Peptides against a protein of PDB entry 8YR4. Designs and how they scored, part 198

Target 1, 309 residues: chain A of PDB entry 8YR4
Amino acid sequence: PRGSPALQLVVLICLGLMGLERALNVLVPIFYRNIVNLLTEKAPWNSLAWTVTSYVFLKFLQGGGTGSTGFVSNLRTFLWIRVQQFTSRRVELLIFSHLHELSLRWHLGRRTGEVLRIADRGTSSVTGLLSYLVFNVIPTLADIIIGIIYFSMFFNAWFGLIVFLCMSLYLTLTIVVTEWRTKFRRAMNTQENATRARAVDSLLNFETVKYYNAESYEVERYREAIIKYQGLEWKSSASLVLLNQTQNLVIGLGLLAGSLLCAYFVTEQKLQVGDYVLFGTYIIQLYMPLNWFGTYYRMIQTNFIDMEN

## One batch from the design tools (peptide; made by RFdiffusion4, then SolubleMPNN)

Design b2_p25_7_s3 (from b2_p25_7, 13 letters changed)
Fold by OpenDDE base, seed 5:
Structure b2_p25_7_s3 (fold): chain B 309 residues (1-309), chain A 25 residues (1-25)
Amino acid sequence: as target 1 above (309 residues)
Amino acid sequence: SLDEKIAELEKKLEELKKELEKLSS
């Protein structure tokens, strides 16, 4: 963005963070391999514990298998909010200005059919997402329950407790933080609708706006409305980053506790190296769909609220 | 108005599409 040196610096920091994510994607598998090798060689506990702790720290920075909810990714997403808002505002103002210039052609070309087509795509996409949600959330909840039972029966009861506490805390915090975020989303949507209504009214009255040469004034009013909207959007987006980071922290603590405990039992020859791999794989598999649970829960909640009104 | 509801749906759709693109990446 040419207009703000501060935003250019933020873009450079975000690019640096993307480079760090690539480094983490290489380092995390290396440390994981090293853990497996140290377990196989029956290495001393101090070396093993240090390597496991380092792995979990790197995994916390990276996030889950996709890296989408890691600390580095969350920090990047948080910093990127202002850059996205600047770009969005610039595009919206350009479109609005262009629609005032082309107002007659836009009104004549406003095919109700194109608007209907986008509405139909909307409803189809929401229905597809709801179906995807049901087919991912229900199996994930089942896998959590099965996992708790499996680890409680075939591993030490402490593993089942760690998974239970981790997943229960994860789900509870996801719900509570999502409900808290809904207030910001409602305020954002209300301001968005008001901003759009103002834009539509200005465009419908384009003849009057042209008669008074007030196009620049209407663009500035629209800019102010967008700035007000973006203040609410920032709160919504920042609260999402907070949710993702909280989720990442909970999973990271569960992974740390369980991985250290598993490594200890392997050193005591109570578990096999394969059991460590199983635990790590299973926790990552549980985490992967849970990343989207907050977005999915919010979508369900929004659709229910939209049905009640 | 029907137009306001449609334009609400359009923007919800673009947000959903952007979220879905972020999910698919």
Scores: peptide ipSAE 0.000, ipTM 0.322, DockQ to the pose 0.033
Fold by OpenDDE base, seed 3:
Structure b2_p25_7_s3 (fold): chain B 309 residues (1-309), chain A 25 residues (1-25)
Amino acid sequence: as target 1 above (309 residues)
Amino acid sequence: SLDEKIAELEKKLEELKKELEKLSS
């Protein structure tokens, strides 16, 4: 934002908070590991109480591992509202100025209301997309990279490899299955629009339909359109369940492989019991933002499909 | 206008959908 040093400072603070959130994603599992190790060693209550208090404080800052419920994330989201509003207003003004340049052609075409609706949808879509990419996609990719580096350095190269393979497979399958789902969603939206248009046309021509006693015929045609829509909706919803289940299986296999390897190294006294808990906790923390990634990638695709229509 | 009738019919269709969802539950 070139026009206000205050908004530039807010962006810098938000970037700093994003960096802090990445640090918390590493520190919280480490402190949880330390608690488990201290409990296993029957450490003095004072050391345990300090570590637990520090963990709870860090967990309050991080939140529930969803990345959306933590104090740092909430503060970032709150501060970002002003930046989002500035960006939205700038996009709206750019669209409006462009519509005024086009207005000589579009004013003749009677599509002004449709263009305004497309502009509003486009503005919301672009602003939502940008906010999503910056605050969910990039941080999640950063957390994966940090995780691979952390496990490779502090555990063993085998753990880094398992996380790398698991996350690479997860991302690849997420993209491929989501691209496959896009076809069903486009078909669903096209059929929804066609069903809606048919309902509107039938209702606008109600007097003519009534004059010809064609009410039963129009109702049956509308029923057929609904059944066709529901068949496409079912495919869209079923494809989502398939995506979620595929994601769950990949994470489950990664968690299984890594947990077995951790357990083996704990039995060989190369790792502590806390390290097993750290691995499981950290993998689950990586999974939560990625599960949201599938939801938001759907939102992105919806917005792109809504911009193509 | 035709657009106002469309908007009114869309609103009625959404109300009917909500009533159908209430009846199907």
Scores: peptide ipSAE 0.000, ipTM 0.274, DockQ to the pose 0.037
Fold by OpenDDE base, seed 2:
Structure b2_p25_7_s3 (fold): chain B 309 residues (1-309), chain A 25 residues (1-25)
Amino acid sequence: as target 1 above (309 residues)
Amino acid sequence: SLDEKIAELEKKLEELKKELEKLSS
């Protein structure tokens, strides 16, 4: 991004955040090991609680095992939106200007059958994602129910309650925030289609544009349309980051509450160190499919809204 | 991973949209 020092700073911040993500990927396992050691040594509750809290905080920053939905990753994704938009806009304008220069060859080379094949592949990909979603949603919901039952029977009713509240809140917020995002996506798609239709019309009338040497004017008009589109795209993308961060927060709070409670019961010799490891592992295992589901659901909704417009 | 498959499918869909854009324009 050579034209904006602000965007260059954002790129540097994003690179710094990427370095932080790598540090978190090392620190999180270390803190987890330290918890296990402190539990084994029967360390004082205060030291254990601080270590658990620090671990969960680091895990919140990292996100659900892969770091894909962590606070740092979400912040990076949020900051990167403007850099992506700048790059996209620059590429689109270069393509558009080049298409005006090559317009005759482009129109003559247009294969209608290739368009249809691409559309059909897109639709088939969306249908495949829907099928994959259904085949992953049902097992994930089953795993949650099994988990609630397991923790309620073999640990304490409090653990089952924490898992239930965490997963129910996660699912509810995922639906509610996704529905709230749909309006931004629809507005974005409507503006995308309008921008595209304008580009098509300009390119179909390329002879007239060329006759009047109006290529620069059409490029500027297209730039303005892209800027308007990107304003809506930013709202859509920012709302996605907000969803991911909300999900991360819910899981983080569930992990915090359950991990502290588990650590406490281990100190009281009601649970073993292995039970702490089991709880933490199980919560992460439940979270991973849900995170995937949320991403697929978002992608499917995106594609359905893109097909409706 | 599923993320990688989703990201690949999103990328394929975006590529497909861009190809559709090139073909519908």
Scores: peptide ipSAE 0.007, ipTM 0.362, DockQ to the pose 0.019; fails the geometry check
Fold by OpenDDE base, seed 4:
Structure b2_p25_7_s3 (fold): chain B 309 residues (1-309), chain A 25 residues (1-25)
Amino acid sequence: as target 1 above (309 residues)
Amino acid sequence: SLDEKIAELEKKLEELKKELEKLSS
């Protein structure tokens, strides 16, 4: 944000908090590993209590699981509200000034409300997309790279390779299947608009329909349009289930391969029991933001399609 | 205009949907 040193400082703090989240994503599994190893070795209570207390504190900062956002993520989100509001207001003012420059030709077209609605959707979409790219896509790619480096250095090159292949295949399949799904969604939206237009046209011409006693024919034509829409909706929904299942299968196979390899190395006394728990915990932590990536990649594509029209 | 009648019908359809949601609850 040019012009406010306070907002520039907030952006720098948010970037620092993002770096802290990346460190926590590595440290939390390491401390959990250490607890399992200390319990297995029957270590003294003082060492165990310190490690457990440190783990719980780090887990509070990170958050995670199905219901709790971490303190660092909440603080980042809170600080980012002011940056988002500044960015939104700046885009709204730029659009508003551009609409005033277009005013004479635009007022002749009387599409004031539609252009304002497109502008409001456009500002929300651009600001949301930018926030998503900065706070979800880039951090997820960073966590994958950090994970590959960590497993390659501290475990074995085979673990780094499994994570690399699993994440690369997951991302590739997510993109390819999402692009394939976009065809079904475009066809569904086109048929929805056509079905709505036919219903409106039939209702506007109700006097003519009534004069010819064509009510049953118009109802049957509308029913056929609904059945055609539902056939496209089913393809869209089924393709989403196929995407989610494909993603789940790739992560499941990566987790299986890595867990079996880790269990084998624990049996050979090359790794400790805590290392098995670390691998499983870390893969699940990588999967959570990637699952969101598929949902938001769909949202990005929707917003781009809505901006091209 | 056709567009004004469409917008009025859309508004009536949204009102009817909200009334139907209130009646089904």
Scores: peptide ipSAE 0.000, ipTM 0.265, DockQ to the pose 0.031

Design b2_p25_7_s4 (from b2_p25_7, 15 letters changed)
Fold by OpenDDE base, seed 4:
Structure b2_p25_7_s4 (fold): chain B 309 residues (1-309), chain A 25 residues (1-25)
Amino acid sequence: as target 1 above (309 residues)
Amino acid sequence: SLDEKIEELKKKLEELKKKLAELSK
């Protein structure tokens, strides 16, 4: 934010907290591994108690793996409120200034309520997009890269390759299937608007429909429009199930391949029992933010379309 | 489920925007 050094400091603190979240995403599985290994080795209580206490503290900072419930994420979200409000206000003022620069003919052709609704959608789309890019998309990509580096350095290169292939395939399929399903959603929304317009037109012309005894004909046309809408709704919903199932299969195959490989290396005494638990915990932890990625990508596309109009 | 919740949240937000637009008439 230009002009407020306090808000610039808050942005820097939020970026620092995002870096801390990435560090916690690596450390929490490592400490959990260490607990499992210490339990397996029957380590002294003092070492075990310190490691468990440290793990619980780190887990409190991270939260339940969704990030949204962690102390660091909550603190980041709290501090970001002021930055978001400043950004929203700046975008609103820019849109409002631009609306005042538009010709009188443009204003006379539009109701003030429609203009304000366009301004509000524009502001919410820009601020939403920026927040999703900075706090969800970039961090998720960073967590994947950090995960690949971690598994490549501390495990065998095969684990890094499995994570890379799994995450790359997941992201690619998420984008491709989301773009494919967007066509069905657009068709559904268009048919919903057409069905609603027909219902409104039939009700506005109620006297004419009654005069011609055409009530049964209008009801049947409305029924056909509903059936057509439901056929498109089914395609939209089925395409979402297909996306979710495809994502689940990719993660399941990655988890299967990596867990079998971990189990094999544990049987060969190249890895410890804790390393098996680490891999499973870390993959599930990476999956949680990625499951939101398809939703974020759709929101980004919707907001981009709403900004171009 | 999450996309349904977001579609339900979008529907609620559109319904809230509709109620706000009806209250502004």
Scores: peptide ipSAE 0.006, ipTM 0.356, DockQ to the pose 0.030
Fold by OpenDDE base, seed 1:
Structure b2_p25_7_s4 (fold): chain B 309 residues (1-309), chain A 25 residues (1-25)
Amino acid sequence: as target 1 above (309 residues)
Amino acid sequence: SLDEKIEELKKKLEELKKKLAELSK
């Protein structure tokens, strides 16, 4: 963004954070290997606990393997909101100004075909979302229940309790924070519709706008409407980052508690090194579908809100 | 309007496809 040194600095910070994500992708497996080696060598508990804590901290920064929900990725996404808003506003104003230069005949012919294509993709989206709910939500809940039973029977009741508390807290916070976000999404959609209505009315009255040389006035009104929309969009997007970070924190705390307890039982020769690997792998496998669930639940709510307006 | 709802649904679907494509990588 050439016009704001502050936004250029934010872009550089975001690029630096992307570099940090790449470093974490290498460091996390190294620390994981080091834990396995220390467990195999029967290293002192203090060294093992420090290495496990460091690994979980690095995993908290990285996120659950896909890199989409780590602290670093959330921070990058949060900082990028302002850059995205600047770029979006610039593109929208350029399109709007260009549409006012085009003849009314171009608008009438393109609208009907695009609206129909928009309808077909909308219906396909709802169907795809419902299919995702049925094929991912129900299996994920089943995998959580199976996981709680498995860890309670084959490890210790304490592991089953940690998984139960972690997953219950994760689901509860996901629902509560998503319901809280619905308010921001409704306000954003209402302002988006109002901004769009102004653009449509201005373009339908193109001849009148041209007769009064009011093109600059309509562009400025549209800019003000976009700025108001972007204020609400920022709240919506920031609330999403908060949701993702809260989810990452809950999983990180569950992973920390369970990994430390598992490492302790391996040092006491009650569990094998393979059991530590199994626990960590299983928790990460449960986390991946749950992260998707938060994204899809948001989309369902968004589609319902869009149907209410 | 039905048309505005359909366009918001499309924008959301494209964002979802983009997220799905980022996660499938």
Scores: peptide ipSAE 0.005, ipTM 0.321, DockQ to the pose 0.032; fails the geometry check
Fold by OpenDDE base, seed 2:
Structure b2_p25_7_s4 (fold): chain B 309 residues (1-309), chain A 25 residues (1-25)
Amino acid sequence: as target 1 above (309 residues)
Amino acid sequence: SLDEKIEELKKKLEELKKKLAELSK
């Protein structure tokens, strides 16, 4: 973004955060290995607890194995919103300005094809969402229940309780925060439709705009509509980052509590080192589908809102 | 039900596709 030093700084920060994400992807497995080694060597609790806490902190920064919902990734995504909006607005205005230089016949022919493409995307999205609900959501809920039962039967009842509380809180917060963000999304979609309708009207009346040499006026009016849209888009996107970070925090707390408790029981020779590995792996495995579930539940709500308008 | 809403939305979308196909002729 050549015109804003602030946006250039944001780009530089985002690049730095991307480098940090790569470092975390290496450090997290190293710390995990160190925990396993310390457990095997029967290291003192203080050293073990510090290493576990450090691992969970690094894992919180990285996110649930996919790296898509870690604190660093969320911060990068949040900062990138303004850069994306600046770039999008610039491209849209350039396209719109160029379209006013083209013939009316070109505008009429392209619109029919674009509207058909939107209808096809809507259909594909709904079908994809239904398939996702059936093939990912229901199995994930089953895996959570199986996990709670497994940890309650084969581990101490405290592990089953931690998993239950973590997953219940995760699901509850996902629903509540998603319902909250739906308001911002509806407002965004309404303004998107209004902005598109203005572009459509301007381009249908292209001959009139050309006759009055009003291309610059229509471009400025479209720019104002985009700025208004982008204000709502920012709220929607920022609310999404907040949801992802809330989810990451809940999983991080569950992982911390369970990992510390598991490590303690291994030091007391009540559990084996393998049980620690199992717990950590299982929590991460539960998190991955749930993170997708949150994304798709958001996408479901999107598509329903997009179809209501 | 969610399923009834999805079926209603599918019908509306098919109707929109038909109207668009008629307008494209």
Scores: peptide ipSAE 0.000, ipTM 0.243, DockQ to the pose 0.016
Fold by OpenDDE base, seed 3:
Structure b2_p25_7_s4 (fold): chain B 309 residues (1-309), chain A 25 residues (1-25)
Amino acid sequence: as target 1 above (309 residues)
Amino acid sequence: SLDEKIEELKKKLEELKKKLAELSK
């Protein structure tokens, strides 16, 4: 935002808070490891109590496993409201200016309410996409890279390789299955619009339908359109369950392989019991933002399809 | 009008989707 130094400062603070969230995502599992190790070693209560208090404080800053409920994330989201409003207004004004540059024939050929709805969908989609890319995609990719580096440096190259293969496979399958699902969503949305248009047309022509006693025929045509829609909706919903289950399976296999390897190294006294807990906690922590990634990628695709219509 | 009721239903559905998205966060 070039026009306000105050908004530039808010963006810099939000970027700093995003960096702090990445640090917390590493520190919270480390402190949890340290608690488990101190409990295993039967360490003095004073050292344990300090480590537990520090962990709880860091966990409050980080929040729940999605990070979205953490104090730092909430503060970032709060500060970002003003930046989002500024960006939204700027995009809205650009779209409005562009609409005024369009030919009078384009404005006369489209209902003003449809043009405004396209403009509102366009602004919401662009601002939503930008916010999603900046606050979910980029941080998640950063957390994966940080995770690979951390496990490669502090554990063994094999742990870094397992995380790399698991996350690469997860992302690849997420993209491929989501592209496959887009076909079902487009077909569903097209059939939804056709079903709605038929219902509106039948209701607008209700006098003609009454005159011909065609009420039963229109109801049957509408029922057939609903059944066809529900068949496409089922395919869309079933493909979502398949995506979620495929994602869960990939994470489960990565967690299994890494947990078995970690347990083996603990039995050989190369790692501590806390390191096993750290690995499991960290992998689950990486999974939670990625699960939301699938949901928001769906939202982006819906918004993009809604812009094409 | 029936169009106004459909728009009001759309608005309620979008508000419900927003509330569901807030509750799922």
Scores: peptide ipSAE 0.000, ipTM 0.281, DockQ to the pose 0.051

